# Designs tried in a protein design run: peptides against a protein of PDB entry 6KZJ. Part 3

Target 1, 71 residues: chain A of PDB entry 6KZJ
Amino acid sequence: SPDLLSEVSEMKQDLIKMTAILTTDVSDKAGSIKVKELVKAAEEEPGEPFEIVERVKEDLEKVNEILRSGT

## One batch from the design tools (peptide; aimed at target 1 T24 I66)

Design b1_p9_5_s3 (made by RFdiffusion4, then SolubleMPNN; from b1_p9_5, 3 letters changed)
Fold by OpenDDE base, seed 3:
Structure b1_p9_5_s3 (fold): chain B 71 residues (1-71), chain A 9 residues (1-9)
Amino acid sequence: as target 1 above (71 residues)
Amino acid sequence: MDIVEKLQK
């Protein structure tokens, strides 16, 4: 449903925000997440539900990597 | 409505 897609899109945006916070104090070193590219992707057409879920999954994996490494 | 609840419909 449109409501489900909106919810998933909101979750993606939250992951982008968390990524930005976690990388704020991190110098642009190897493994830095390109937050600007993620924001751009979130503003584009969401596509099919599967594509949205895959993007959210990737963002979650990136956030998890930062949390595990501390960087 | 939680995302999990929506997926369970």
Scores: peptide ipSAE 0.044, ipTM 0.664, DockQ to the pose 0.026
OpenDDE base, seeds 1, 2, 4, 5: peptide ipSAE 0.035, 0.042, 0.042, 0.039; ipTM 0.614, 0.657, 0.662, 0.628; seed 5 fails the geometry check

Design b1_p9_5_s4 (made by RFdiffusion4, then SolubleMPNN; from b1_p9_5, 4 letters changed)
Fold by OpenDDE base, seed 4:
Parts: C-alpha cells; sequence; structure tokens
Structure b1_p9_5_s4 (fold): chain B 71 residues (1-71), chain A 9 residues (1-9)
C-alpha cells in the first residue's frame, strides 16, 4: 500500500539522520562511513517495496558498524 | 513509526 511505502521510506530517512549524527560526533573525518552516499540514496527513486527494504537493511548495518566501532 | 503495525494493514 502507499502507506506502507511511505512509512518504510520515512524509516530509511530516519536511519540516514541517525548515521549523520553518529558520524559527526566522532570526527569531521568519520572514517569509512560514506554519509554522502547515504544522502544520495535517500534522494534516489525508492523503487519497489523490496528495494526500499533492502536499502533500509543496508542503512541499519551501517549504523551498527558505527556503534560497534565506537566511532 | 511502527513498521509492524504498517505491515498488518
Amino acid sequence: as target 1 above (71 residues)
Amino acid sequence: MDIVEALKK
């Protein structure tokens, strides 16, 4: 449904925001995390529901890596 | 946001 797609898209946007916050707190040189790539991905066409979910999964993995690394 | 609730609709 359109509502589900909107909600998943919003969740992705929130994950990008979380990533940005976590990377900025560590250093202007936030190491291996491509914040610019995440921003670009948010601006791209969301595509099919499966594609949106896979991108959200990838964003969660990136956030987890940030948290685990202590950066 | 609750994705679980959204999936139930």
Scores: peptide ipSAE 0.071, ipTM 0.708, DockQ to the pose 0.027
OpenDDE base, seeds 1, 2, 3, 5: peptide ipSAE 0.059, 0.062, 0.048, 0.050; ipTM 0.697, 0.710, 0.669, 0.657

Design b1_p9_6 (made by RFdiffusion4)
Pose (drawn by RFdiffusion4):
Structure b1_p9_6 (pose): chain A 69 residues (1-26, 29-71), chain P 9 residues (1-9)
Amino acid sequence: SPDLLSEVSEMKQDLIKMTAILTTDVKAGSIKVKELVKAAEEEPGEPFEIVERVKEDLEKVNEILRSGT
Amino acid sequence: AEAVEKLLE
């Protein structure tokens, strides 16, 4: 559904903002368009499986930021 | 963790 795509688009924007906060990359050469396109093509599994992995990774980032380790 | 460490480098 379009609502699912819009939520994911917002998540993508949130991750760009996080990247800008965390990066020391002094045209943002650390972000490679070819790597992004390849990853969009090659990430395995259906959306549910991908979402589970994204959730696990976000929980890990949250722990780092909240606990400091 | 590894992705965060890479961004901080």

Design b1_p9_6_s1 (made by RFdiffusion4, then SolubleMPNN; from b1_p9_6, 4 letters changed)
Fold by OpenDDE base, seed 1:
Structure b1_p9_6_s1 (fold): chain B 71 residues (1-71), chain A 9 residues (1-9)
Amino acid sequence: as target 1 above (71 residues)
Amino acid sequence: REFLEKLLK
């Protein structure tokens, strides 16, 4: 459904925003998190539903790493 | 946004 793909795409964008918020305070240590790549991936055609889900998974993993490390 | 709000609640 196009509605489901829109919902997942919005979720991805929200995860990118969370990553940015979590990394903005730690500007000196954030060299490991490629926020630019996340933004670029969000601007590209999301592709097949599987590709969207895999990108969301990757973004969640990055957010989890930030939360776990505190940086 | 709704997803972020749900995640931060």
Scores: peptide ipSAE 0.052, ipTM 0.637, DockQ to the pose 0.045
OpenDDE base, seeds 2, 3, 4, 5: peptide ipSAE 0.042, 0.052, 0.025, 0.033; ipTM 0.614, 0.635, 0.548, 0.602

Design b1_p9_6_s2 (made by RFdiffusion4, then SolubleMPNN; from b1_p9_6, 4 letters changed)
Fold by OpenDDE base, seed 3:
Structure b1_p9_6_s2 (fold): chain B 71 residues (1-71), chain A 9 residues (1-9)
Amino acid sequence: as target 1 above (71 residues)
Amino acid sequence: VDFVEKLLK
């Protein structure tokens, strides 16, 4: 539904924000996370549920890597 | 999302 896709899109934006916060103190050394590129990808094709889910998955993996490594 | 807002506190 459109409501579910909007919620997933919001979740992705929140993950991008978390990534930015986690990487600010470590000078983006915690993996090559191109936050700006992820934002652009989210805005380009928001109508493709599979693509949104795949991008959210990637964002979760990156956040998990930062949390697990501590850097 | 509520759970994310909770984590960002």
Scores: peptide ipSAE 0.065, ipTM 0.654, DockQ to the pose 0.048
OpenDDE base, seeds 1, 2, 4, 5: peptide ipSAE 0.038, 0.057, 0.042, 0.042; ipTM 0.590, 0.643, 0.614, 0.552; seed 5 fails the geometry check

Design b1_p9_6_s3 (made by RFdiffusion4, then SolubleMPNN; from b1_p9_6, 3 letters changed)
Fold by OpenDDE base, seed 3:
Structure b1_p9_6_s3 (fold): chain B 71 residues (1-71), chain A 9 residues (1-9)
Amino acid sequence: as target 1 above (71 residues)
Amino acid sequence: ADFVKKLLE
């Protein structure tokens, strides 16, 4: 459905924005992936939001580790 | 667009 496609596209954009925040506003210890690499992947396969989700998941796991360790 | 296509199937 077109509504579902619009929702997926919006989700993709939000995830890219979140990753950008995590890579620039979080400590260098986060080791977040490069935003430009995420954007390239999204542009190369715009119908693969799962790939973006997995990258964001990785960044969140790193953030969680930092928060848990206190480093 | 394989993921989205598969999701809609």
Scores: peptide ipSAE 0.066, ipTM 0.633, DockQ to the pose 0.025
OpenDDE base, seeds 1, 2, 4, 5: peptide ipSAE 0.055, 0.064, 0.053, 0.057; ipTM 0.637, 0.659, 0.650, 0.634

Design b1_p9_6_s4 (made by RFdiffusion4, then SolubleMPNN; from b1_p9_6, 3 letters changed)
Fold by OpenDDE base, seed 3:
Parts: sequence; C-alpha cells; structure tokens
Structure b1_p9_6_s4 (fold): chain B 71 residues (1-71), chain A 9 residues (1-9)
Amino acid sequence: as target 1 above (71 residues)
Amino acid sequence: AEFVEELLK
C-alpha cells in the first residue's frame, strides 16, 4: 500500500538521521565511527530498513556505554 | 524501498 510505503520511507529517513546524529555527536567518545560509510550503506540498499535499525541499535549501545561509564 | 515494494506486491 502506498501509505505504508510512505510511512516506511519516513521511518527510514528518521533512522538515517538519528544514526548520523549519534555517530557524529559521540564520535569523540565512542571511537571512530564512519558515519559516511553507514549513510552510504543505507543509501545503497534503501529497501533494507533492518540494516538501518541495526546501525541505530549499535549507536544506542555505544551511547548507553558512555552513559554508564560516565566518560 | 525496493525490499518493501517487493514485500507488498
């Protein structure tokens, strides 16, 4: 359905944005995360939202590690 | 969105 496709597309864009923000904002603390490569991978296979979710999950895990360590 | 389109066709 076109409505579902629109919602999935919007979700994909939001996840890409979140990934970019998380990786750039915590890049100094979370180690060298290649944001450009992650974005490129998402753009290469935009039909694979699972891969984007996995990248966001990894970013959230890094954020959680920083918060838990306090550093 | 290719995967989603394929899933929904």
Scores: peptide ipSAE 0.068, ipTM 0.649, DockQ to the pose 0.022
OpenDDE base, seeds 1, 2, 4, 5: peptide ipSAE 0.058, 0.058, 0.068, 0.061; ipTM 0.649, 0.651, 0.662, 0.663; seeds 1, 2, 4, 5 fail the geometry check

Design b1_p9_7 (made by RFdiffusion4)
Pose (drawn by RFdiffusion4):
Structure b1_p9_7 (pose): chain A 69 residues (1-26, 29-71), chain P 9 residues (1-9)
Amino acid sequence: SPDLLSEVSEMKQDLIKMTAILTTDVKAGSIKVKELVKAAEEEPGEPFEIVERVKEDLEKVNEILRSGT
Amino acid sequence: SEIVEKMME
């Protein structure tokens, strides 16, 4: 559904903002369009499986930021 | 930690 795509688009924008906060990359050469396109093509599994991995990774980032380790 | 370190680079 379009609502699912819009939520995912917002999540992408949130991750760009996180990247800008966390990075020391001084045209943002650390972000490679070819790597992004390849990853979009090759990430395995259906959307549910991808979402579970994304959730696990976000929980890990949250723990780092909240606890400091 | 690995994920954050990669984002910092």

Design b1_p9_7_s1 (made by RFdiffusion4, then SolubleMPNN; from b1_p9_7, 5 letters changed)
Fold by OpenDDE base, seed 3:
Structure b1_p9_7_s1 (fold): chain B 71 residues (1-71), chain A 9 residues (1-9)
Amino acid sequence: as target 1 above (71 residues)
Amino acid sequence: KEIVEALQK
């Protein structure tokens, strides 16, 4: 539904914000996370629901890497 | 709203 897509989009935006917070006190090389790239991906056309979910999954994997490594 | 609720709509 349109409501689900809106909620997933909001969740992705929150994830980007959290990633930015997690990377502020760490080295720019920590976890190979490129916040700028995540922001660019959010500004692109979301595509079909499956493509949105795959992008969110990729972002979650990157956050997990930061949390697991502690760097 | 919650994702679970959104999935039920």
Scores: peptide ipSAE 0.048, ipTM 0.653, DockQ to the pose 0.025
OpenDDE base, seeds 1, 2, 4, 5: peptide ipSAE 0.042, 0.031, 0.047, 0.022; ipTM 0.650, 0.580, 0.663, 0.471

Design b1_p9_7_s2 (made by RFdiffusion4, then SolubleMPNN; from b1_p9_7, 6 letters changed)
Fold by OpenDDE base, seed 4:
Parts: C-alpha cells; sequence; structure tokens
Structure b1_p9_7_s2 (fold): chain B 71 residues (1-71), chain A 9 residues (1-9)
C-alpha cells in the first residue's frame, strides 16, 4: 500500500539522520562511513517495496558498524 | 513509526 511505502521510506530517512549524527560526533573525518552516499540514496527513486527494504537493511548495518566501532 | 503495525494493514 502507499502507506506502507511511505512509512518504510520515512524509516530509511530516519536511519540516514541517525548515521549523520553518529558520524559527526566522532570526527569531521568519520572514517569509512560514506554519509554522502547515504544522502544520495535517500534522494534516489525508492523503487519497489523490496528495494526500499533492502536499502533500509543496508542503512541499519551501517549504523551498527558505527556503534560497534565506537566511532 | 511502527513498521509492524504498517505491515498488518
Amino acid sequence: as target 1 above (71 residues)
Amino acid sequence: MDIVEALKK
């Protein structure tokens, strides 16, 4: 449904925001995390529901890596 | 946001 797609898209946007916050707190040189790539991905066409979910999964993995690394 | 609730609709 359109509502589900909107909600998943919003969740992705929130994950990008979380990533940005976590990377900025560590250093202007936030190491291996491509914040610019995440921003670009948010601006791209969301595509099919499966594609949106896979991108959200990838964003969660990136956030987890940030948290685990202590950066 | 609750994705679980959204999936139930």
Scores: peptide ipSAE 0.071, ipTM 0.708, DockQ to the pose 0.027
OpenDDE base, seeds 1, 2, 3, 5: peptide ipSAE 0.059, 0.062, 0.048, 0.050; ipTM 0.697, 0.710, 0.669, 0.657

Design b1_p9_7_s3 (made by RFdiffusion4, then SolubleMPNN; from b1_p9_7, 6 letters changed)
Fold by OpenDDE base, seed 4:
Structure b1_p9_7_s3 (fold): chain B 71 residues (1-71), chain A 9 residues (1-9)
Amino acid sequence: as target 1 above (71 residues)
Amino acid sequence: MDIVEELQK
């Protein structure tokens, strides 16, 4: 439904924001999470519901990696 | 809004 797509899209945006907060002090070194690429991906047409969910999972995994590394 | 609730709607 349109409501579900909007909610999942909002959740994705929140994960991107969280990633940005966690990586603000992380330099553009090799292996660093490229927050700018995540933001651009969020601005892109989300596509079908499955594609949105998969992108959310990817963003969540990246946030989890940051949390585990302490960076 | 709860995603699980929306999926069950």
Scores: peptide ipSAE 0.057, ipTM 0.687, DockQ to the pose 0.025
OpenDDE base, seeds 1, 2, 3, 5: peptide ipSAE 0.046, 0.053, 0.051, 0.052; ipTM 0.656, 0.675, 0.671, 0.662

Design b1_p9_7_s4 (made by RFdiffusion4, then SolubleMPNN; from b1_p9_7, 4 letters changed)
Fold by OpenDDE base, seed 1:
Structure b1_p9_7_s4 (fold): chain B 71 residues (1-71), chain A 9 residues (1-9)
Amino acid sequence: as target 1 above (71 residues)
Amino acid sequence: SEIVEALKK
């Protein structure tokens, strides 16, 4: 449905923004993404993009540790 | 989730 496509599009945009938040030092004055709003959104919806991106980041870190350590 | 609710509509 058009409503679903709109929501998926919004979710995609949120994922992009959240990825930027998680991969950049939030202390750097790069155009202040409303980090607080995205954190709150993740708290409200456990399947929301912020938490998904956090899980992906964690998994990638685990993979990196395995590759680096050989364990 | 909002997406699940959207799927129902």
Scores: peptide ipSAE 0.048, ipTM 0.647, DockQ to the pose 0.025
OpenDDE base, seeds 2, 3, 4, 5: peptide ipSAE 0.040, 0.042, 0.041, 0.040; ipTM 0.642, 0.646, 0.611, 0.637

Design b1_p9_8 (made by RFdiffusion4)
Pose (drawn by RFdiffusion4):
Structure b1_p9_8 (pose): chain A 69 residues (1-26, 29-71), chain P 9 residues (1-9)
Amino acid sequence: SPDLLSEVSEMKQDLIKMTAILTTDVKAGSIKVKELVKAAEEEPGEPFEIVERVKEDLEKVNEILRSGT
Amino acid sequence: DPNLEYVLS
């Protein structure tokens, strides 16, 4: 559904903002368009499986930021 | 980028 795509678009924007905060990359050469396109093509599994992995990774980032380790 | 490497480890 379009609502699912819009939520994911918002997540993408949140991740760009997080990248800008965390990065020391001094045209943002650390972000490669070809790597992004390849990853979009090759990430395995259906959306549910991808969402589970994204959730696990976000929980891990949250733990780092909240606990400091 | 050490920060990103640590976070994405």

Design b1_p9_8_s1 (made by RFdiffusion4, then SolubleMPNN; from b1_p9_8, 3 letters changed)
Fold by OpenDDE base, seed 2:
Structure b1_p9_8_s1 (fold): chain B 71 residues (1-71), chain A 9 residues (1-9)
Amino acid sequence: as target 1 above (71 residues)
Amino acid sequence: DPVLEFVFS
């Protein structure tokens, strides 16, 4: 639904903001996540709902890895 | 969160 897609988009935007905060103070040895890449993904055409969800899942996994590792 | 529930269900 449009409301669900809006909520997913908001969550992704919040995730990007959180990622930016987490990556500003830490040395980039944690891995493959780049704030620049996430921002570009948000600015591009979102694509189909499934693609949006898969990107959000991947982003959440990356954030979780950073938080869990402490790096 | 309903979105999280949807994504990870």
Scores: peptide ipSAE 0.100, ipTM 0.683, DockQ to the pose 0.041
OpenDDE base, seeds 1, 3, 4, 5: peptide ipSAE 0.054, 0.083, 0.046, 0.042; ipTM 0.655, 0.696, 0.626, 0.633

Design b1_p9_8_s2 (made by RFdiffusion4, then SolubleMPNN; from b1_p9_8, 4 letters changed)
Fold by OpenDDE base, seed 2:
Structure b1_p9_8_s2 (fold): chain B 71 residues (1-71), chain A 9 residues (1-9)
Amino acid sequence: as target 1 above (71 residues)
Amino acid sequence: DPVLEKLFS
């Protein structure tokens, strides 16, 4: 539904913002995450709902890795 | 949202 997609999109945007904050002063030690790539992905057409969900899951995994590493 | 929680659990 459009409401669910809007909520997922909002969550992804919030995740990008949080990722930017977490990676701002952690230097280049944050493994595979590039904030620039996440921003680019948010600005382009997200694609089909399943693709959006899969990207959000991947982003969450990456954020979790940063948090667990303590970097 | 419980739907999102289930989706990412």
Scores: peptide ipSAE 0.089, ipTM 0.674, DockQ to the pose 0.039
OpenDDE base, seeds 1, 3, 4, 5: peptide ipSAE 0.077, 0.044, 0.028, 0.040; ipTM 0.666, 0.616, 0.619, 0.640; seed 3 fails the geometry check

Design b1_p9_8_s3 (made by RFdiffusion4, then SolubleMPNN; from b1_p9_8, 4 letters changed)
Fold by OpenDDE base, seed 2:
Structure b1_p9_8_s3 (fold): chain B 71 residues (1-71), chain A 9 residues (1-9)
Amino acid sequence: as target 1 above (71 residues)
Amino acid sequence: DPVLDFVFS
């Protein structure tokens, strides 16, 4: 439904914002996470619902890796 | 999985 897709898209945007905050203070220790690429992906047409979910999962995994780095 | 929890909640 459009409401579900809107909510998923909003969540993805929030994850991008959180990733940006987390990567601001973490120096060379973070994995190769390019916030610029995440922002670009958010501004691009999200595609089909499955593709949106897969991208969100990938973003969550990246955020989790940053958090686990224990910086 | 937080994404799955969200999708199926």
Scores: peptide ipSAE 0.102, ipTM 0.706, DockQ to the pose 0.040
OpenDDE base, seeds 1, 3, 4, 5: peptide ipSAE 0.045, 0.046, 0.065, 0.052; ipTM 0.652, 0.658, 0.691, 0.659

Design b1_p9_8_s4 (made by RFdiffusion4, then SolubleMPNN; from b1_p9_8 with Y6F L8F)
Fold by OpenDDE base, seed 4:
Structure b1_p9_8_s4 (fold): chain B 71 residues (1-71), chain A 9 residues (1-9)
Amino acid sequence: as target 1 above (71 residues)
Amino acid sequence: DPNLEFVFS
């Protein structure tokens, strides 16, 4: 059976993909969502389960901000 | 599971 951590990691990757779809500004300008940094973080070793979950929560909040702002 | 079906292994 797939491990729960693998499912959480997959969800994180999906959130990053969603962020990339919702934003056209991937530059490092002030106030911009830095998608490239999120991608790099996802490819990094996630660490312990708590660390994985906290990163997923962070990505989800960023996606939510994009949805609310319409950017 | 895309909806995070709980699986214990």
Scores: peptide ipSAE 0.120, ipTM 0.751, DockQ to the pose 0.028
OpenDDE base, seeds 1, 2, 3, 5: peptide ipSAE 0.111, 0.079, 0.117, 0.052; ipTM 0.736, 0.686, 0.749, 0.652

## One batch from the design tools (peptide; aimed at target 1 L5 L15)

Design b1_p10_1_s1 (made by RFdiffusion4, then SolubleMPNN; its pose is not in this set)
Fold by OpenDDE base, seed 4:
Parts: structure tokens; C-alpha cells; sequence
Structure b1_p10_1_s1 (fold): chain B 71 residues (1-71), chain A 10 residues (1-10)
């Protein structure tokens, strides 16, 4: 459904925003999290719903890495 | 939001 696609897209955007906040707050030593790449991925066409979900999963994994490392 | 997604998948 278009509503489901929109919600997944919004969730992806939220994860990207959280990642950006965490990487900026945890000092310039945030090793190798390409925040610019995450932002770019948000600006790109999401593609098919499955592709959006996979990108959300990837973004969530990146956030998890930030939380585990503290950076 | 994940809960809302689950509700729409059901």
C-alpha cells in the first residue's frame, strides 16, 4: 500500500536523522560512519518497497553500531 | 512507528 511505503520511507528518514545526531554529538572521532552517504541515500529515489526496507535495516544497523561504540 | 507498520501488515 502507498501508506505502508510512506511509513517505511519516513522511518528511514528518522533513522538517518538519528544517525546524524548521534555522530555529531559523539565528537569528531566518530570513526568511519559516512553520514554523508546516509544523507545521500535519503535523497535518492527509494526504489521498490523491499529496497526501502533493506535500506532501513542498513540504517538501523548503523545506528546500532553508533550506540555500541559510543561513537 | 514499527507498531504502526505491523498493524498495516496484518
Amino acid sequence: as target 1 above (71 residues)
Amino acid sequence: RLLALEKKLK
Scores: peptide ipSAE 0.061, ipTM 0.649, DockQ to the pose 0.065
OpenDDE base, seeds 1, 2, 3, 5: peptide ipSAE 0.058, 0.047, 0.049, 0.055; ipTM 0.647, 0.607, 0.601, 0.644

Design b1_p10_1_s2 (made by RFdiffusion4, then SolubleMPNN; its pose is not in this set)
Fold by OpenDDE base, seed 1:
Structure b1_p10_1_s2 (fold): chain B 71 residues (1-71), chain A 10 residues (1-10)
Amino acid sequence: as target 1 above (71 residues)
Amino acid sequence: RLLALEKKIK
């Protein structure tokens, strides 16, 4: 439903915000975190439900990488 | 929000 897609989109936006917070103190030696790419994907048309879910999965994976590395 | 999403999926 449109309401479900909106909810998933909002969750993605929250993940982007969390990623930005977790990367604020990242040293120059931290692995490449494509925060800019995540932000761009949020500004673009979300597309089909599958595409939205795939972007959310990618954002979660990046958050996990930050948490695992500590940077 | 995750709980609301779960409810909508069911």
Scores: peptide ipSAE 0.074, ipTM 0.689, DockQ to the pose 0.066
OpenDDE base, seeds 2, 3, 4, 5: peptide ipSAE 0.048, 0.052, 0.074, 0.051; ipTM 0.634, 0.644, 0.685, 0.642

Design b1_p10_1_s3 (made by RFdiffusion4, then SolubleMPNN; its pose is not in this set)
Fold by OpenDDE base, seed 1:
Structure b1_p10_1_s3 (fold): chain B 71 residues (1-71), chain A 10 residues (1-10)
Amino acid sequence: as target 1 above (71 residues)
Amino acid sequence: RLLALEKKLE
C-alpha cells in the first residue's frame, strides 16, 4: 500500500541520518562507507517496492559495518 | 516502526 511504501521510505531516511551520525568521527583508517551514496539514493525516486527495500537493506548493512568496526 | 511494518505485511 502507499502507506507501507511511505513508512519504508521514512525508515530509509532515518537510517541515512543514523549513518551520518555514526560516521562523523570516522578515522582515516575506517572501512569504505559510502555515505554519499546513501544520501543520493534518498534523493532519487525510490522506484518499485523491491528497490526501496533493497536500499533499506543496504543502509542497514552499512550501519552494521560502522557498529562492528567502531568507525 | 519495524513492528508497524510487520503488521502491514501480514
Scores: peptide ipSAE 0.060, ipTM 0.652, DockQ to the pose 0.065
OpenDDE base, seeds 2, 3, 4, 5: peptide ipSAE 0.037, 0.034, 0.036, 0.044; ipTM 0.571, 0.555, 0.533, 0.596

Design b1_p10_1_s4 (made by RFdiffusion4, then SolubleMPNN; its pose is not in this set)
Fold by OpenDDE base, seed 5:
Parts: sequence; C-alpha cells; structure tokens
Structure b1_p10_1_s4 (fold): chain B 71 residues (1-71), chain A 10 residues (1-10)
Amino acid sequence: as target 1 above (71 residues)
Amino acid sequence: RLLALKKKLE
C-alpha cells in the first residue's frame, strides 16, 4: 500500500536523523573523538545506539524495496 | 527477518 511505503520511508528518514544526532552529540561530549572512530566503536558494540540505528535503517530499506516491488 | 519486519509495519 502507498501508505505503508510512506510510513517506511518516514521511519528510514527518522533513523537517518537520529544517526546524525547521535554522532554530533557524542562528538561534542567526547571532545576530539573523530566521527570515523565513533562509527567503528558502534560496529564493535552491537548494543550501542548508533549501530542499532544503522541495522534498523538497513532492514527498513530492504523492506521498502520489497513493498515497492510487490514481492 | 525482513518478512517479519514487513508484517509488523503492515
């Protein structure tokens, strides 16, 4: 349904925004920590918010493709 | 996993 596709798209966009907020907030509080280091640290810690957001974002993208194709 | 997510969103 077009409404479901719109909902998935909105959720994906929200996750992108959350990723940006998490990155900037952690960077501001952590001082000189590089964005690249934050991404790597998130990958090493599956329970960290940034990595969780990235996994969900990827899954939602795949769901969106399925819904769009009608599969 | 993807089918479960799809169903949850529907």
Scores: peptide ipSAE 0.043, ipTM 0.564, DockQ to the pose 0.043
OpenDDE base, seeds 1, 2, 3, 4: peptide ipSAE 0.043, 0.034, 0.037, 0.045; ipTM 0.615, 0.564, 0.578, 0.546; seed 4 fails the geometry check

Design b1_p10_2_s1 (made by RFdiffusion4, then SolubleMPNN; its pose is not in this set)
Fold by OpenDDE base, seed 5:
Structure b1_p10_2_s1 (fold): chain B 71 residues (1-71), chain A 10 residues (1-10)
Amino acid sequence: as target 1 above (71 residues)
Amino acid sequence: KLLERLLALL
């Protein structure tokens, strides 16, 4: 459904923004994170809607593992 | 480096 794809895409965009904020706050040495470029790349995900959703799902699963482990 | 790993996933 287009609404579900939009929701998933928005969630991915939020993760990009959040990560950029966290890296800039804790790392004065974090190279200039081009947030706009990352957001654009997320919007330009190749493939059909199902393939995009599956990639986002995989990324979210990895994020969950990282957050759970704290590493 | 948690944040660096997060960036690598996006």
Scores: peptide ipSAE 0.079, ipTM 0.598, DockQ to the pose 0.098
OpenDDE base, seeds 1, 2, 3, 4: peptide ipSAE 0.066, 0.065, 0.054, 0.064; ipTM 0.578, 0.580, 0.553, 0.579

Design b1_p10_3_s1 (made by RFdiffusion4, then SolubleMPNN; its pose is not in this set)
Fold by OpenDDE base, seed 1:
Structure b1_p10_3_s1 (fold): chain B 71 residues (1-71), chain A 10 residues (1-10)
Amino acid sequence: as target 1 above (71 residues)
Amino acid sequence: LGRLLALEKK
């Protein structure tokens, strides 16, 4: 249905935006991405995409700590 | 995904 396709498209867009947040070097004044707006938009329709990406981020951070510490 | 699945069921 048109509604289903619209929902999928929105989800894809959200994932792309979240990926951009995660891949940008925060130290380099990473781009025009308004993280606050993305978080707020996710709150209005608390999209599973945001929650999923945040969990992936946390998991990657844990993996990074393990690799860096050697433990 | 939850909303997507709900739409598919209708």
Scores: peptide ipSAE 0.088, ipTM 0.682, DockQ to the pose 0.081
OpenDDE base, seeds 2, 3, 4, 5: peptide ipSAE 0.067, 0.084, 0.081, 0.067; ipTM 0.655, 0.652, 0.651, 0.617; seed 4 fails the geometry check

Design b1_p10_3_s2 (made by RFdiffusion4, then SolubleMPNN; its pose is not in this set)
Fold by OpenDDE base, seed 5:
Structure b1_p10_3_s2 (fold): chain B 71 residues (1-71), chain A 10 residues (1-10)
Amino acid sequence: as target 1 above (71 residues)
Amino acid sequence: LGRLEALLKK
């Protein structure tokens, strides 16, 4: 349905925004994004983009550490 | 994902 497609599209866009917040400048002024609002809203739902991105980022950091240390 | 799940059940 159009509503489902709209929700999926919004979720994808939120994922991109969260990724930008976590990987670039986190200033509240960055691209007119209300960082604090987006972070709080996404944290209310464990399956929302912020939580997903945080898990992926943490896993990638762990992989990188293993590769660097050789252990 | 809660919102998405709700839409899937409609």
Scores: peptide ipSAE 0.064, ipTM 0.632, DockQ to the pose 0.111
OpenDDE base, seeds 1, 2, 3, 4: peptide ipSAE 0.053, 0.058, 0.045, 0.062; ipTM 0.629, 0.628, 0.610, 0.628; seed 1 fails the geometry check

Design b1_p10_3_s3 (made by RFdiffusion4, then SolubleMPNN; its pose is not in this set)
Fold by OpenDDE base, seed 5:
Structure b1_p10_3_s3 (fold): chain B 71 residues (1-71), chain A 10 residues (1-10)
Amino acid sequence: as target 1 above (71 residues)
Amino acid sequence: LGRLLALLKK
């Protein structure tokens, strides 16, 4: 349905934006993105792209730490 | 994601 396609497209766009914020430029104006607004909006809905990306990032950081420390 | 799941169930 058009609603389903619209929702998928929106989620993809949000995921890309959140990834860019977390991995490249964290400036408040990165790519004309209002970082603070996007962060708050994404946190209002559990399972939204920002929260998913944050969990993945945290897990990857933990894995990296384990590999570096050898423990 | 919740909205997406709701749409998939319709």
Scores: peptide ipSAE 0.049, ipTM 0.605, DockQ to the pose 0.112
OpenDDE base, seeds 1, 2, 3, 4: peptide ipSAE 0.044, 0.045, 0.036, 0.042; ipTM 0.605, 0.618, 0.560, 0.601

Design b1_p10_5_s1 (made by RFdiffusion4, then SolubleMPNN; its pose is not in this set)
Fold by OpenDDE base, seed 2:
Parts: structure tokens; C-alpha cells; sequence
Structure b1_p10_5_s1 (fold): chain B 71 residues (1-71), chain A 10 residues (1-10)
């Protein structure tokens, strides 16, 4: 339905925003995070919703590793 | 975001 499509579109935009926040906030401690690549992908060519989710997943995994290490 | 995901999956 058009309502579901609107909901998915909004969710996609939220995921893009979250990815940007995660990449920029932890950039100084996340040597393994490709900040420039992820920000550019989110801004220019975000791609399919699945690809956006996978980027957010990767960002969350890196944040988790940083928090667990304490460094 | 999570709330929206949950609503989508219902």
C-alpha cells in the first residue's frame, strides 16, 4: 500500500541518518571504520535498503568492539 | 526507527 511504501521510505532515511551519526561520532577511535566511504555512500548513492542496513550493522559492530575494548 | 520496523513486521 502507499502507506507502507511511505513507512519504508521514512525508515530508510532514518537508517541513513543513524549511519552518519555512528560514523562521525566514533571516527577518532574507529580506525577500522571507513568514515569517508560510509558518509559518501549515505549522501550520494545510499543504494538499496538492504545495503543501508548492512552498513548500519557494520557500524554497530565497530562501536561494540570499541566499547568492549575500553580503548 | 525500531518502532517503525516493528510496525512494518506486524
Amino acid sequence: as target 1 above (71 residues)
Amino acid sequence: LLGKLEALLK
Scores: peptide ipSAE 0.032, ipTM 0.578, DockQ to the pose 0.062
OpenDDE base, seeds 1, 3, 4, 5: peptide ipSAE 0.031, 0.030, 0.029, 0.026; ipTM 0.551, 0.615, 0.521, 0.535; seed 1 fails the geometry check

